# Peptides against a protein of PDB entry 5KEZ: the designs that were tried, part 55

Target 1, 320 residues: chain A of PDB entry 5KEZ
Amino acid sequence: NVAIYNPFRPWWERYQPVSYKLCTRSGNEDEFRNMVTRCNNVGVRIYVDAVINHMCGNAVSAGTSSTCGSYFNPGSRDFPAVPYSGWDFNDGKCKTGSGDIENYNDATQVRDCRLTGLLDLALEKDYVRSKIAEYMNHLIDIGVAGFRLDASKHMWPGDIKAILDKLHNLNSNWFPAGSKPFIYQEVIDLGGEPIKSSDYFGNGRVTEFKYGAKLGTVIRKWNGEKMSYLKNWGEGWGFVPSDRALVFVDNHDNQRGHGAGGASILTFWDARLYKMAVGFMLAHPYGFTRVMSSYRWPRQFQNGNDVNDWVGPPNNNGVI

## One batch from the design tools (peptide; made by RFdiffusion4, then SolubleMPNN)

Design b2_p13_2_s1 (from b2_p13_2, 9 letters changed)
Fold by OpenDDE base, seed 4:
Structure b2_p13_2_s1 (fold): chain B 320 residues (1-320), chain A 13 residues (1-13)
Amino acid sequence: as target 1 above (320 residues)
Amino acid sequence: SLRDRVREAIRRK
């Protein structure tokens, strides 16, 4: 991915890929392989946060400022380490003036235009699908158990499916023969927008963002909410079917909003309430649970915004 | 930032 130095190595640089090389601030491919092996050998499975919707930001300077030194040129859409070129992006498909998503009520823009300037891959192309599948298959062959698909809302479900259909079975050294990768898709569906979580059920589980939001209101006793109202927690609250839901109290994004992290969202900053929420989540059978492991950072609020929301995990001069 | 939209989406609800 791109190495960002202003601010200094933010967490979100990981979500600006320039190659599919397993070479990042966390280590090289050999180290990753070693980790996966060691984890699998003790029953701990690895799920990769796969950034496949886009490459890096369009405004990033061309060069070799990347975690593995690969050259890239966002301006010309040149990512030779893949390789991708201008034909592999949705520049011509997106019809907005900026090239970015401007209206989230336009599903076509949401899928075909750039997410905050991130170069949007043309996932309709088999070539692109195959390159992504190759990346994911490499990980599968290493021994990962599945994937979080980043920014799934911004990809056409059919394109995702096409990629998933290219995936290998899981590594039989650790998984039963014929096992399929576990897929969960980041889809932000809080209602009010045309893209629905249900659009993605065919590909795997989806993130249920209503879960943390609603649980936060209940635990915080906002709007007269009571714990007793959780009697029909899950589908009864309008959430996706349990077998499609990946649930969480917070994630790395929504813990970086205003207040506690984003309105009702509970985070470790509110330790007592957070523990209550996490405890409830783990005790309740609804959905597949994800527990957040985060860190403190020096929050500095200016005009309601944390100017240090970019701060990544504890590191040694950029090396994690 | 990269995740401004996610942040905004959460804030709206």
Scores: peptide ipSAE 0.038, ipTM 0.769, DockQ to the pose 0.245
Fold by OpenDDE base, seed 5:
Structure b2_p13_2_s1 (fold): chain B 320 residues (1-320), chain A 13 residues (1-13)
Amino acid sequence: as target 1 above (320 residues)
Amino acid sequence: SLRDRVREAIRRK
């Protein structure tokens, strides 16, 4: 991914890929392989956060400022380490003036235009699908158990399916023969927008963002809500079917959120309430649970926004 | 941040 130095090595640089090389601040491919092996050998499975909707931001300077030193040129859509070129992006398909998503009520924009400047891959192209599948298959062959698909709402479900159909079975050294990768898709569906989480049920589980938001309001006793209202927690609250739900109290994004809904999200910053929420989540049978492991950072609020929401994991002068 | 879409989504809720 790109190496961003202003701000200094933010967490979100990880979501600006310039190649599919397993070479990041977390380690190199050999180290990753070693970790996966060691984890699998003790029954711990690895699920990779796969960023396949886009490459890096369109405004990032060309060069070799990346975690593995790969050259890239966002301006010309040149990512030779893949390789991708201008033909592999949706620039011509997106009809907005900026090239970015301007209206989230337009599903076509949401899927064909750039997410906040991130160069949008033409996932309709078999070439692009194949390059992504090759990346994911390499990980599968290493021994990962599945994937979180980042920014899934920004990809056409059919394109995702086309990629998934190219995936190998899981590594038989650790998984039963014929096992398929576990897929969960990040889809932000809080209602009010045309793209629905149900659009993606055919590809695997989806993130249920209503879970953490609603649970937060209940535990915080907002709007007169009570714990007793959790009697029909899950589908009864309008959430996706349990067998399609990946549930969580918070994630790295909404942990840094703001606004009316953002304030409901419980995080480690509210330790007691957070423990209650996580405890409830783990005790309740609804959905497939994910527990967040995060870190503290020096929050600085200006006009209700944390100007340090970019801060990544603890590091030694950029080295993790 | 280029990753504030969740924040935006929460605000639009």
Scores: peptide ipSAE 0.040, ipTM 0.775, DockQ to the pose 0.273
Fold by OpenDDE base, seed 3:
Structure b2_p13_2_s1 (fold): chain B 320 residues (1-320), chain A 13 residues (1-13)
Amino acid sequence: as target 1 above (320 residues)
Amino acid sequence: SLRDRVREAIRRK
């Protein structure tokens, strides 16, 4: 991914890929292989956060400022380490003036235009699908158990399916023969927008952002909410079917105060309430649970916003 | 969505 130095190595640089090389702030490919092996050998499975909707931001300077030193040029859509070129992006498909998503009520924009300037891959192209599948298959062959698909709402479900159909079975050294990768898709659906979580059920599980949002409200006792109201928690609260749900109290985005779920989201900053929420989640049978492991950072609020919401995990001069 | 707005704010800095 791109190496960003202003601000200094933010967490979100990891979501701006310039190659599919396993060479990042976390380590190199050999170290990753070693980690996956060691984890699998003790029954801990690895699920990769796969960024496949886009490459890096269009405004990032061309050059070799990347975690593995690969050259890239956002301006010309040149990512030779893949390789991608201008033909592999949706620039000509997006019809907005800016090239970015401007209206989230327009499903076509949401999927065909750039997410906050991130160069949008033309996932309708078999070439692009194959490059992504190659990346994911490499990870599968290393021994990962599955994937979180980042920014799934920004991809057409059919394109995702086409990629998934190219995936190998899991590595038989650790998984039963014929095992398929576990897939969960990050889809933000809090209602009110045209793209629905149900659009993605066919590909795997989806993130249920209503879970953390509503649970936060209840635990905080907002609007007269009571824990007794959780009697029909899950589908009874309008959430997706349990077998399609990936649930969580918070994630890295909404932990920073303004993500999906708003102010109701509980985080480790409110330790007692957070533990209550996480405990409830783990005790309740609804959905597949995900527990957040995060870190403290020096929050500085200006006009209600944390100006340090970019701060990544503890590191040694940018290296984790 | 709210999350999308956060992404916009964070990733453009």
Scores: peptide ipSAE 0.049, ipTM 0.800, DockQ to the pose 0.169; fails the geometry check
Fold by OpenDDE base, seed 2:
Structure b2_p13_2_s1 (fold): chain B 320 residues (1-320), chain A 13 residues (1-13)
Amino acid sequence: as target 1 above (320 residues)
Amino acid sequence: SLRDRVREAIRRK
């Protein structure tokens, strides 16, 4: 991915890829392979956060300022480490003046235009699908158990399916023969927009963002909500079917206060309430559960916004 | 989306 130095190595640089090389601040490919092996050998499975909707931001300077030193040029859409070129992006397909998503009520814009300036891959092209599948298959062959698909609402479900149909079975050294990768898709659907979580049920599980949002209001006792109302928690609250849901109290985005769910989201900053919410989630039989392991950072609020919400994991002068 | 707005704000800093 791109190496951003202003601010200094923010968490979100991870979501601006310039190659599919397994070479980041977390380590190189050999170290990753070693980690996967060690984890699998003790029954811990690895699921990769796969960023396949886009490459880096259109405004990032060209050069070799990346975690693996690969050259890239956003201006010319040149990513030779893949390789991608200008033919592999949706620049000509997006019809907005800016090239960015401008109207989230237009599903075509949401899927064909750039997400906050991130260069949008032309996932309709078999070439692009194949390059992504090769990346994911390499991970599968290493021994990962599945994937989180980042920014899934910004990809056409059929394009996702086309990629998934190219995937290998899981590595038989650790998984039963014929096992398929576990897929869950990040789709933010709190209602009110045309793209729905149900559009993606055919590809795997989806994130249920209503879960953390609603649980937060109940635990916080907002709007007269009571714990007793959680008796029919799950489908009874209008959530997606349990077998399609991946549930969580918070994630890295909404932990920073303005993501899906807003101020209702509980985090480790509210320790007592957060433990209550996480405990309830683990005890209640709905969805596939995900528990957050995060870190503290020096929050500085200005006009209600944390100006340090970019801060990444603990590091020693950029070294993790 | 809310997430998109958050990321946009973060990258502008």
Scores: peptide ipSAE 0.047, ipTM 0.803, DockQ to the pose 0.159; fails the geometry check

Design b2_p13_2_s2 (from b2_p13_2, 9 letters changed)
Fold by OpenDDE base, seed 3:
Structure b2_p13_2_s2 (fold): chain B 320 residues (1-320), chain A 13 residues (1-13)
Amino acid sequence: as target 1 above (320 residues)
Amino acid sequence: SLGDAVRDYIRRK
């Protein structure tokens, strides 16, 4: 991915890929392979956060400022380490003036335009699908158990399916023969927009963002909410079917959020309430549970926004 | 969406 130095090595630089090389702030491919092996040998499975909707931001300077030193040029859409070129992006398909998503009520924009300047891959192309599949299959062959698909709402479900159909079975050294990768898709669906979580049920589980938002409201006793109202928690609250849901109290994004959805989210900053929420989540049978492991950073609020929300995990000069 | 807005805010800083 791109190496960002202003601000200094933010956490979100990981979501701006320039190659599919396993060479990042966390280590190199050999170290990753070693970690996967050691984890699998003790029954801990690895699920990769796969960033496959896009490459890096369009405004990032061309050069070799990347975690593996690979050259890239956002301006010309040149990512030779893949390789991708201008033919592999949706620039011509997106019809907005900026090239970015401007209206989330337009499903076509949401899927064909750039997410905040992130260069949008043309996932309709078999070439692009194959490059992504090769990346994911490399990880599968190393021994990962599955994937979180980042920014899934920004990809057409059929394109995701086409990629998934190219995937290998899991590595038989650790998994039963014929096992398929576990897939969960990040889809932010809080209602009111055309893209629905249900559009993605065919590909695997989906993130249920209503879970953390609503649970936070209840635990905080906002709007007269009571714990007793959780009697029909899950589908009874309008959430997706349990067998399609991946649930969580918070994630790395909404942990740094604000506003209606963000404000209700419980985080480790409110330790007591957070433990209550996480405890409830783990005890309740609804959905597949995910527990957040985060870190403290020096929050500085200005005009209601944390100006340090970019701060990544504890590191040694950018190396984790 | 609100969630996307939050993500957009923090990822483009």
Scores: peptide ipSAE 0.075, ipTM 0.831, DockQ to the pose 0.166
Fold by OpenDDE base, seed 2:
Structure b2_p13_2_s2 (fold): chain B 320 residues (1-320), chain A 13 residues (1-13)
Amino acid sequence: as target 1 above (320 residues)
Amino acid sequence: SLGDAVRDYIRRK
């Protein structure tokens, strides 16, 4: 991914890829292989956060400022380490003036335009699908158990399916022969917009963002909410079917967020209430559960916003 | 969406 220095190595640089090399601030490919092996040998499975909707931001300077030193040029859409070129992006397909998503009520913009300036891959192209599948298959062959698909809302479900159809079975050294990768898709669906979580059920599980948002309001006792209302928690609250849901109290984004996507969200900053929420989630039989492991950072609020919401995991002058 | 707006805001800073 790109190496960002202003601010200094933010967490979100991880979501601006310039190659599919397993070479980041977390380590190199050999170290990753070693970790996967050690984890699998003790029954801990690895699921990779796969960033396949886009490459880096369009405004990032060209050069070799990346975690593995690969050259890239956002301006010319040149990513030779893949390789991608200008033919592999949706610049001409997106019809907005900015090239970015401008209206989330327009499903075509949401999927064909750039997410906050991130260069949008032309996933309709078999070449692009194959390059992504090669990346994911490399991980499968190493021994990962599955994937979180980042920004799935911004990809056409059929394009995702086409990629998934190219995937290998899991590594038989640790998984039963014929096992398929576990897939869960990040889809932000809080209602009121045309793209629905149900559009993605055919590809795997989906993130249920209503879960953390609603649970937060209940435990915070907002709007007269009571714990007793959780009796029919799950489908009874309008959530997706249990067998399609991946549920969580918080994630890295909404730990730093506002409004419906953040203000109600419980985090480790409110330790007592957070433990209540996580405990309830683990005890209640709805969805596939995900527990967050995060870190404290020096929050500084200005005009209601944390100006340090970019801060990544603890490090020593960039060294993790 | 509100959720996307939060993500967008964070990732642009």
Scores: peptide ipSAE 0.087, ipTM 0.836, DockQ to the pose 0.167
Fold by OpenDDE base, seed 5:
Structure b2_p13_2_s2 (fold): chain B 320 residues (1-320), chain A 13 residues (1-13)
Amino acid sequence: as target 1 above (320 residues)
Amino acid sequence: SLGDAVRDYIRRK
C-alpha cells in the first residue's frame, strides 16, 4: 500500500493498495506465512481484509513511496506491480463531476465512482477479476480460511461472485478437502438507501450495522429501552437472517466518532457499557460474532469531530 | 449514509 507521511502513517493508508504483494508494515510474505501456519496449527483461522474494490487515492503522488517499494502512478492509473493500467478502472463509467461518489442514493455512483478519491477498479473486466482472484488464491494457498471483502457496497454483487467463482478450495493441510473460503462482506445498510444487504446474500455473510447501533441504544438506556426488549433480538428486530449476519459492537470506522449508528455505538472508551454489550453479543446466538481489538489514541475533539481519528496502531517511528 | 460519510471523511484526511 501507499506510505502516507502527512498525517504520519495513518491507519487508512493500509486501504490504499498499489500491489497485491504481501509486504506491508505488518511484515513480509515469509512472516505472514509463518504466522498463518502457527495459527492454523493451534486451531486459529485467519481471515484477510481484502481490499479489492480500488487501488490508492487519485491524489497520491507517483513514485515508490509504498510499503513494498513498488512503483505506482495514480495520475495515469499505472500499477505495474499488478499490473493495472488506465483500461482497468471505472473512470469512464462514473458520470459525476468530481469522479467521486456524490450521492449515496444513486447506486450506480456508489459502485462505479471513486470512494473518497480511491481509484475504482473495473471489476466487470475478466482481467481485473483474475488479478484479484490470483491475489486471493495466493492467500488461500498459504492457508487463510477466508476473507472480509472491504467496501463490498461499492462493488456489484455479480462482479464479486465472478471473483469468488475463481477461488481455490482451502489448503488441505489444515482444512477438509473441498472446503470453501469463508466470505463476509462489508455493507453498510441502515435503511433508506438503494443498496441493500440482501443484494449480497448470494456471495456470503454481510455486516449487520444495525446490530451495534440498536444494541448501543439499549445498553445506554436511550429512549426508555430496556434489556428485556432484547428477548427477540436478531431477526425480530429487523436484522438480516442469522445465517447471513456478521455482527459486532463496533469496528475501526465507527469507533472513531460518528459512524453507522452515530453516537449510539459503544466502544472501549465506555468500558463498562462496552463490556456489557460484547458480553451480550457473545452470549446471544444471533449471527457470526466479531470482537474488536483496538488501541487508544490521543483524541482531540473540535466541533464534535476527533481531528486525530487518523491515528494508527502504536508504533515506533512508523515501525509496528 | 452516515456510516459511509464518516468513512469517507476519515480516509480523505
Scores: peptide ipSAE 0.080, ipTM 0.832, DockQ to the pose 0.170
Fold by OpenDDE base, seed 4:
Structure b2_p13_2_s2 (fold): chain B 320 residues (1-320), chain A 13 residues (1-13)
Amino acid sequence: as target 1 above (320 residues)
Amino acid sequence: SLGDAVRDYIRRK
């Protein structure tokens, strides 16, 4: 991914890929292989956060400032380490003036335009699908158990399916023969928008963002909510079917949120309430649970926004 | 959505 130095090595640089090489702030490919092996050997499975919707930001300077030193040029859509070129992006498909998503009520914009300037890959192309599948298959062959698909809302479900159909079975050294990778898709569906979580059920589980938002409201006793109302928690609250849900109290994004809904999200900053929420989540049978492991950072609020929300986990001069 | 707005805000920096 791109190496950002202003601010200094933010967490979100990881979500701006320039290649599919396994060289990051976390280590190199050999170290990753070693980690996967050691984890698998003790029954801990690895799920990779796969950033496949896009490459890096349009405004990032061209050059070799990347975690693996690969050259890239966002301006010309040139990512030779893959390789991708201008034909592999949705620039011509997106019809907004900015080239970015401007209206989340327009499903075509959401899927064909750039997410916050991130260069949007043309996943309709078999070439692009194959390059992504090759990346994911390399990880599968190393021994990962599955994937979180980042920004799935911004990809057409059929394109995701086409990629998934190219995936290998899991590594038989650790998994039963014929095992398929575990897939969960990041889809932010809080209602009111045309793209629905149900659009993605065919590909695997989806993130249920209503879970953390509503649970936060209940635990905080907002709007007259009571714990007793959780009696029909899950589908009874309008959440996706349990077997399609990945649930969580917070994630790295909404942990940095604000305002209505965002403010309801419980995090480690509110330790007691957070433990209550996480405890409830783990005790309740609804959905597949994900527990956050986060960190403290020097928050500085200006006009309700943390100007240090870019700060990544504890590191040594950018190396985690 | 609210979630998208938060993500957008963070990742635009």
Scores: peptide ipSAE 0.088, ipTM 0.838, DockQ to the pose 0.165

Design b2_p13_2_s3 (from b2_p13_2, 10 letters changed)
Fold by OpenDDE base, seed 3:
Formats: C-alpha cells, structure tokens, sequence
Structure b2_p13_2_s3 (fold): chain B 320 residues (1-320), chain A 13 residues (1-13)
C-alpha cells in the first residue's frame, strides 16, 4: 500500500493499495506465511481484510512511496505491480463532475464512482476480477480461512460473486477437503439509503452495523431504552437474518467516534459499558461475533472531531 | 451514510 508520512503512517494507509504484494508495515510474505502456519497449527484461523474495491487515492504522488517499494502513478492509473492501467478503472463510467461519490442516494454513484478519491476498479472486467481472484487465491493457498471484503457497498454484488466463483477451496493441509473460504462483506446499512445489506446475502455474511448502534443506546440507557427490551434482540429489532449477520460492538472506523452508529457506539474508552456490551454479544446467539482488539492513542478533540483519529497502532518508526 | 462519511474524512486526510 501507499506509505503516508503526513500524517505519519496512519492506520488508513492500509486501505490504499498499490499492489497485491504481501509486504506491508506488518512484515513480508515469508513472515505472513509463517504466521498463518503457526496459527493454523494451533487452531487459530486467519481472515484477511481484502481491499478489492479500489486502489490508492487519486491525489497521492506518483513514485515508489509504498510499503513494498512498488512504483505507482495514480494520475495515470498506472499500477504496474498488478498490473493495472487506465482501462481497469471506472473513470469513464462514473458520471459525476468530481469523479467521486456525490450522492449516496444514487446506487450507481456509490458503486461506480470513487469513494473519497480512491481510484475505483472496474470490477465488471474479467481481467480485474481475475487479478483480484489471483490475489485472494494466493492467500487461500497460503492457508487463510476467508476474507472480510472491504467497501462491499461500493461493489456490485454480481461482480463480487464473479470473483468469489474463481476462488480455490481452502488449503487441505489444515481444512477439510472441499472447504470454501468464509466470506463476510462490509456493508454499512443503517437504513435510508438505496443499497441494502440484503443485496449481498448471496455472497456471504454482511456486517450488521445496526447491532452496535442499537446495543450502544440500550447499554447507555439512552431514549429510555432498557435491557429488558433485548428480549427479542436480533431479527426482532429489524436486523438481518442471524445466519447472514456478522456482529460487533465497534470496529476501527466507528471507534473513532463518528462512524456508523455515531456517538452510541461503545468502545474500550468506556471500559465498563463496553465490557457489558461485548459480554452480552458473546452470550447472545444472534449472528457471527467479532471482538475488537484495539489500542489507545492520544485523542485530541477540536470542534467535536478527534484530530488524531489517524493514529495507527504502536509501532517502531512506522513498522509494526 | 455516516460511516461512509467518516471513511471519506479519514481516507482524504
């Protein structure tokens, strides 16, 4: 991915890929392979956060400022380490003046235009699908168990399916023969927008952001909410079917205070309430559970916004 | 969405 130095190596640089090489702040491919092997050998499975909707931001300077040293040029859409070129992006498909998503009530913009300037891949193209599948299959062959698909809302469900249909079975050294990768898709659907979580049920599980949002209000006793109201928690609260839901109290985005769910989201910053929420989540049968493991950073609020919300995990000069 | 707005803010910073 792109190496960002202003601010200094933010967490979100990981979501600006310039190649599918497994060399990042976390280590190189050999180290990753070693980690996957060691984890699998003790029954711990690895699920990769796959960034496949886009490449890096359009405004990033061309050059070799990347975690693996690969050259890239956002201006010309040149990512030779893949390789991608201008033909592999949705620049011509997006009809907004800026090239960015301007209206989230327009599903076509949400999927065909750039998310906050991130160069939007033309996932309708078999070439692009194949490059992504090759990346994911490489990971599968290493021994990962599945994937979180980042920014799934911004991809057409059919394009995702086309990629998934190219995937190998899991590595039989650790998984039963014929096992398929576990897929969960990040779809932010709190209602009120045209793209629905249900659009993605056919590809795998989806993130249920209503879960953390609503649980936060209950645990905080906002709006007169009571724990007793959780009697019909899950589908009874309008959430997606349990067998399609991946649930969580918080994630890396909404932990920063403004994400899906807003101020209701509980985080480790409010330890007592957070433990209550996480404990409830783990005890309740609804959905597939995900527990956040995070870190403290020097929060500094200005005008209601944490100016240090970019701060990544503890590191040694940018290397974790 | 609100979540997307945050991502927009973070990613563009």
Amino acid sequence: as target 1 above (320 residues)
Amino acid sequence: SLGDAVRKYIQRK
Scores: peptide ipSAE 0.101, ipTM 0.848, DockQ to the pose 0.185
Fold by OpenDDE base, seed 1:
Structure b2_p13_2_s3 (fold): chain B 320 residues (1-320), chain A 13 residues (1-13)
Amino acid sequence: as target 1 above (320 residues)
Amino acid sequence: SLGDAVRKYIQRK
């Protein structure tokens, strides 16, 4: 991914890829392979957060300022380490004046235009699909068990399906022969917009962002809500079917107050209430559960916003 | 959504 130095190596640089090389501040490919092996040997499975909707921001300076040293040029859409070129992006497909998504009520914009400047890959192209599949298959062959598909809302479900159809079976050293990768898709659907979580059910599970948002309001006792109202928690609250749901109390985005759910989201900063929420989630039989493991950072609020919400996880390797 | 936009706006910086 791109190496951002102002602010200094933020968490979100990891979501601006310039190659599919396994060189990041989390480690190199050998270290990753070692971890996956050690984890699999004790029954702990690895699911990779795969960023396949886009490459880095269009405004990032060209050069070799990346975690694996690969050259890239956002201005010319040149990513030779893949390789991608200008023909592999949706620049000509997006019809907005800016080239960015301007109206989330237009599903075509949401999927064909740049997400706040992030160069949008032309996933309808078999070449692009194949490059992504090669990346994911490399991970599968290493021994990962599946994937979180980042920004799935911004990809056509059929394009995702086409990529998934190219994936290998899981590594038979650790998984039964013929096993398929576990897929869950990040789709922010709180209602009111044209893109629905149900559009993606055919590809795998979907994140249910209503879960953390609503649970937060209940546990906070907002608007007179009571725990007893959770009797029909799940589908009874309008959530997606249990067998399609990936549920969580918070994620890295809304933990910082700028993801789906707003101020209702409970985090480790509210320790007691957060433990209650997580405990309830683990006890209640709805959806596939995900528990957050995070870190503290020096929060600094200005006008209600944390100006340090960019701070990444603790890291001392400094070189990558 | 606003959530999507805000998140990715930060990532663009």
Scores: peptide ipSAE 0.107, ipTM 0.848, DockQ to the pose 0.216; fails the geometry check
Fold by OpenDDE base, seed 4:
Structure b2_p13_2_s3 (fold): chain B 320 residues (1-320), chain A 13 residues (1-13)
Amino acid sequence: as target 1 above (320 residues)
Amino acid sequence: SLGDAVRKYIQRK
C-alpha cells in the first residue's frame, strides 16, 4: 500500500493498495507465512481484510512511496506491480462530475464511482477479477481461512461472485478437503439507501451494522430503549438472517465517531458499557461474532472531530 | 452513507 507520512503512517494507508504483494507495515510474505502456519497449527484461523474494490487515492503522488517500494501512478492509473492500467478502472463508467460517489441513493454511482477518491477498479473485467483472484488464491494457498471483503457495498455482487468462483479450496494441510473460504462482506446497510445487504447474501455473510448501532442505543438507554426489548434480538429487530450476519459492537471506522451508527456506537472508551455490549453479543446466539481488539490513541477533539483519528496501532517508527 | 463517509480520510496524502 501507499506509505503516507503526513500524517505519519495513518491506519488508513493500509486501505490504499498499490500492489497485491504481501509486504506491508506488518511484515513481509515470509513472516506472514510463518504467522499463518503457527496460528493454524494451534487452531487459530486467519481471515484477511481484502481490499479489492479499489487501489489508492486519486490524489496520491506518483512514485515509489509504498510499503514494498513498488512504483505506482494514480494520475495515469498505472499500477505496474499488478499490473493495472487505465483500462482497468471505472473512470469512463462513472458519470459524476467529480468522478466520486456523489449520491448514495444512486446504486450505480455507489458501485461505479470512486469511494472518496479511491481509484475504482473495473471489476466487470475478467482480467481484473483474475488478478484479484490470484491475490486471494495466493493467500488461500498460504493457509488463510477466508476474507473480509472491504467496501463490498461498492462492488456489484455479481462481480464479487465471479471472483469468488475463481477461488481455490482451502489448504488441505489445515482444512478438510474441499473446504471453501469463509467470506464476510463489509456492507453498510442501515436502511434508506438502495443497496441492501441482502444483495450480497449469495456471496457469504455480511456485516450487520444495525447490530452495533441498535445495541448501543439500548445499552445507553437512549430513546427509551430497554434491555428487555432485546428479548427478540436478531431477526426480530429487522436484522439479516443469523446465518448471514457478522455482528460486532464496533469497528475501526466507527470508533472514530462518524461511522455507521453514529454516536450510539459503543467503544472501549466507554469501558463499562462496552463490556456489557460485548458480553451480551457473545452470550447471544445471533450472528457470527467479531470482537474488536483496538488501542488507545491521543484523541484531540476540535469542533467535535478527533483530529488524531488517523493514528494507527502502536508501532515502532511506522512498523507494527 | 454515514459509514462510508469515514473513508474520506483514506484519500489524504
Scores: peptide ipSAE 0.119, ipTM 0.855, DockQ to the pose 0.165; fails the geometry check
Fold by OpenDDE base, seed 5:
Structure b2_p13_2_s3 (fold): chain B 320 residues (1-320), chain A 13 residues (1-13)
Amino acid sequence: as target 1 above (320 residues)
Amino acid sequence: SLGDAVRKYIQRK
């Protein structure tokens, strides 16, 4: 991914890929392979956060400022480490004046235009699908158990399916022969927009962002909500079917205050309430549960916004 | 969406 130095190595640089090399601040490919092996050997499975909707931001300077030193040029859409070129992006398909998503009520913009300037991959192209599948298959062959698909809302479900159809079975050294990768898709659907979580059920599980939002409201006792109302928690609250839901109290985005669910989202900053929420989530049978493991950072609020919400994991001068 | 809006803000700096 791109190496950003202003601000200094933010967490979100990880979501601006310039290659599919397993060479980041977390380590190199050998170290990753070693970790996956060690985890699998003790029954801990690895699921990769796969960023496949886009490459880096269009405004990032060209050069070799990346975690593995790969050259890239956002301006010319040149990512030779893949390789991608201008033919592999949706620039001509997006019809907005800016090239960015301007209206989230337009599903075509949401899927064909750039998410906040992130160069949008032409996932309709078999070439692009194949390059992504190659990346994911490499991970599968290493021994990962599945994937979180980042920014799935911004990809056509059919394009995702086309990629998934290219995937290998899981590594038989640790998984039963013929096992398929576990897929969960990040789809932010709190209602009111045309793209629905149900559009993606055919590809795997989806994130249920209503879960954390509603649970936060209840535990915070907002709007007269009571814990007793949780008796029909799950589908009874209008959530997706349990077997399609991945549920969580918070994630890295909404942990930073203004994401899906807004201020209702509980985080470790509210330790007592957060423990209650996580405890309830783990005790309740609805959905596939995900527990957040995060870190503290020096929050600095200006005009109600944390100007340090970019801060990544604890590091020593950029080295994790 | 709210989540997308945050992503826009964060990923731009």
Scores: peptide ipSAE 0.102, ipTM 0.847, DockQ to the pose 0.184

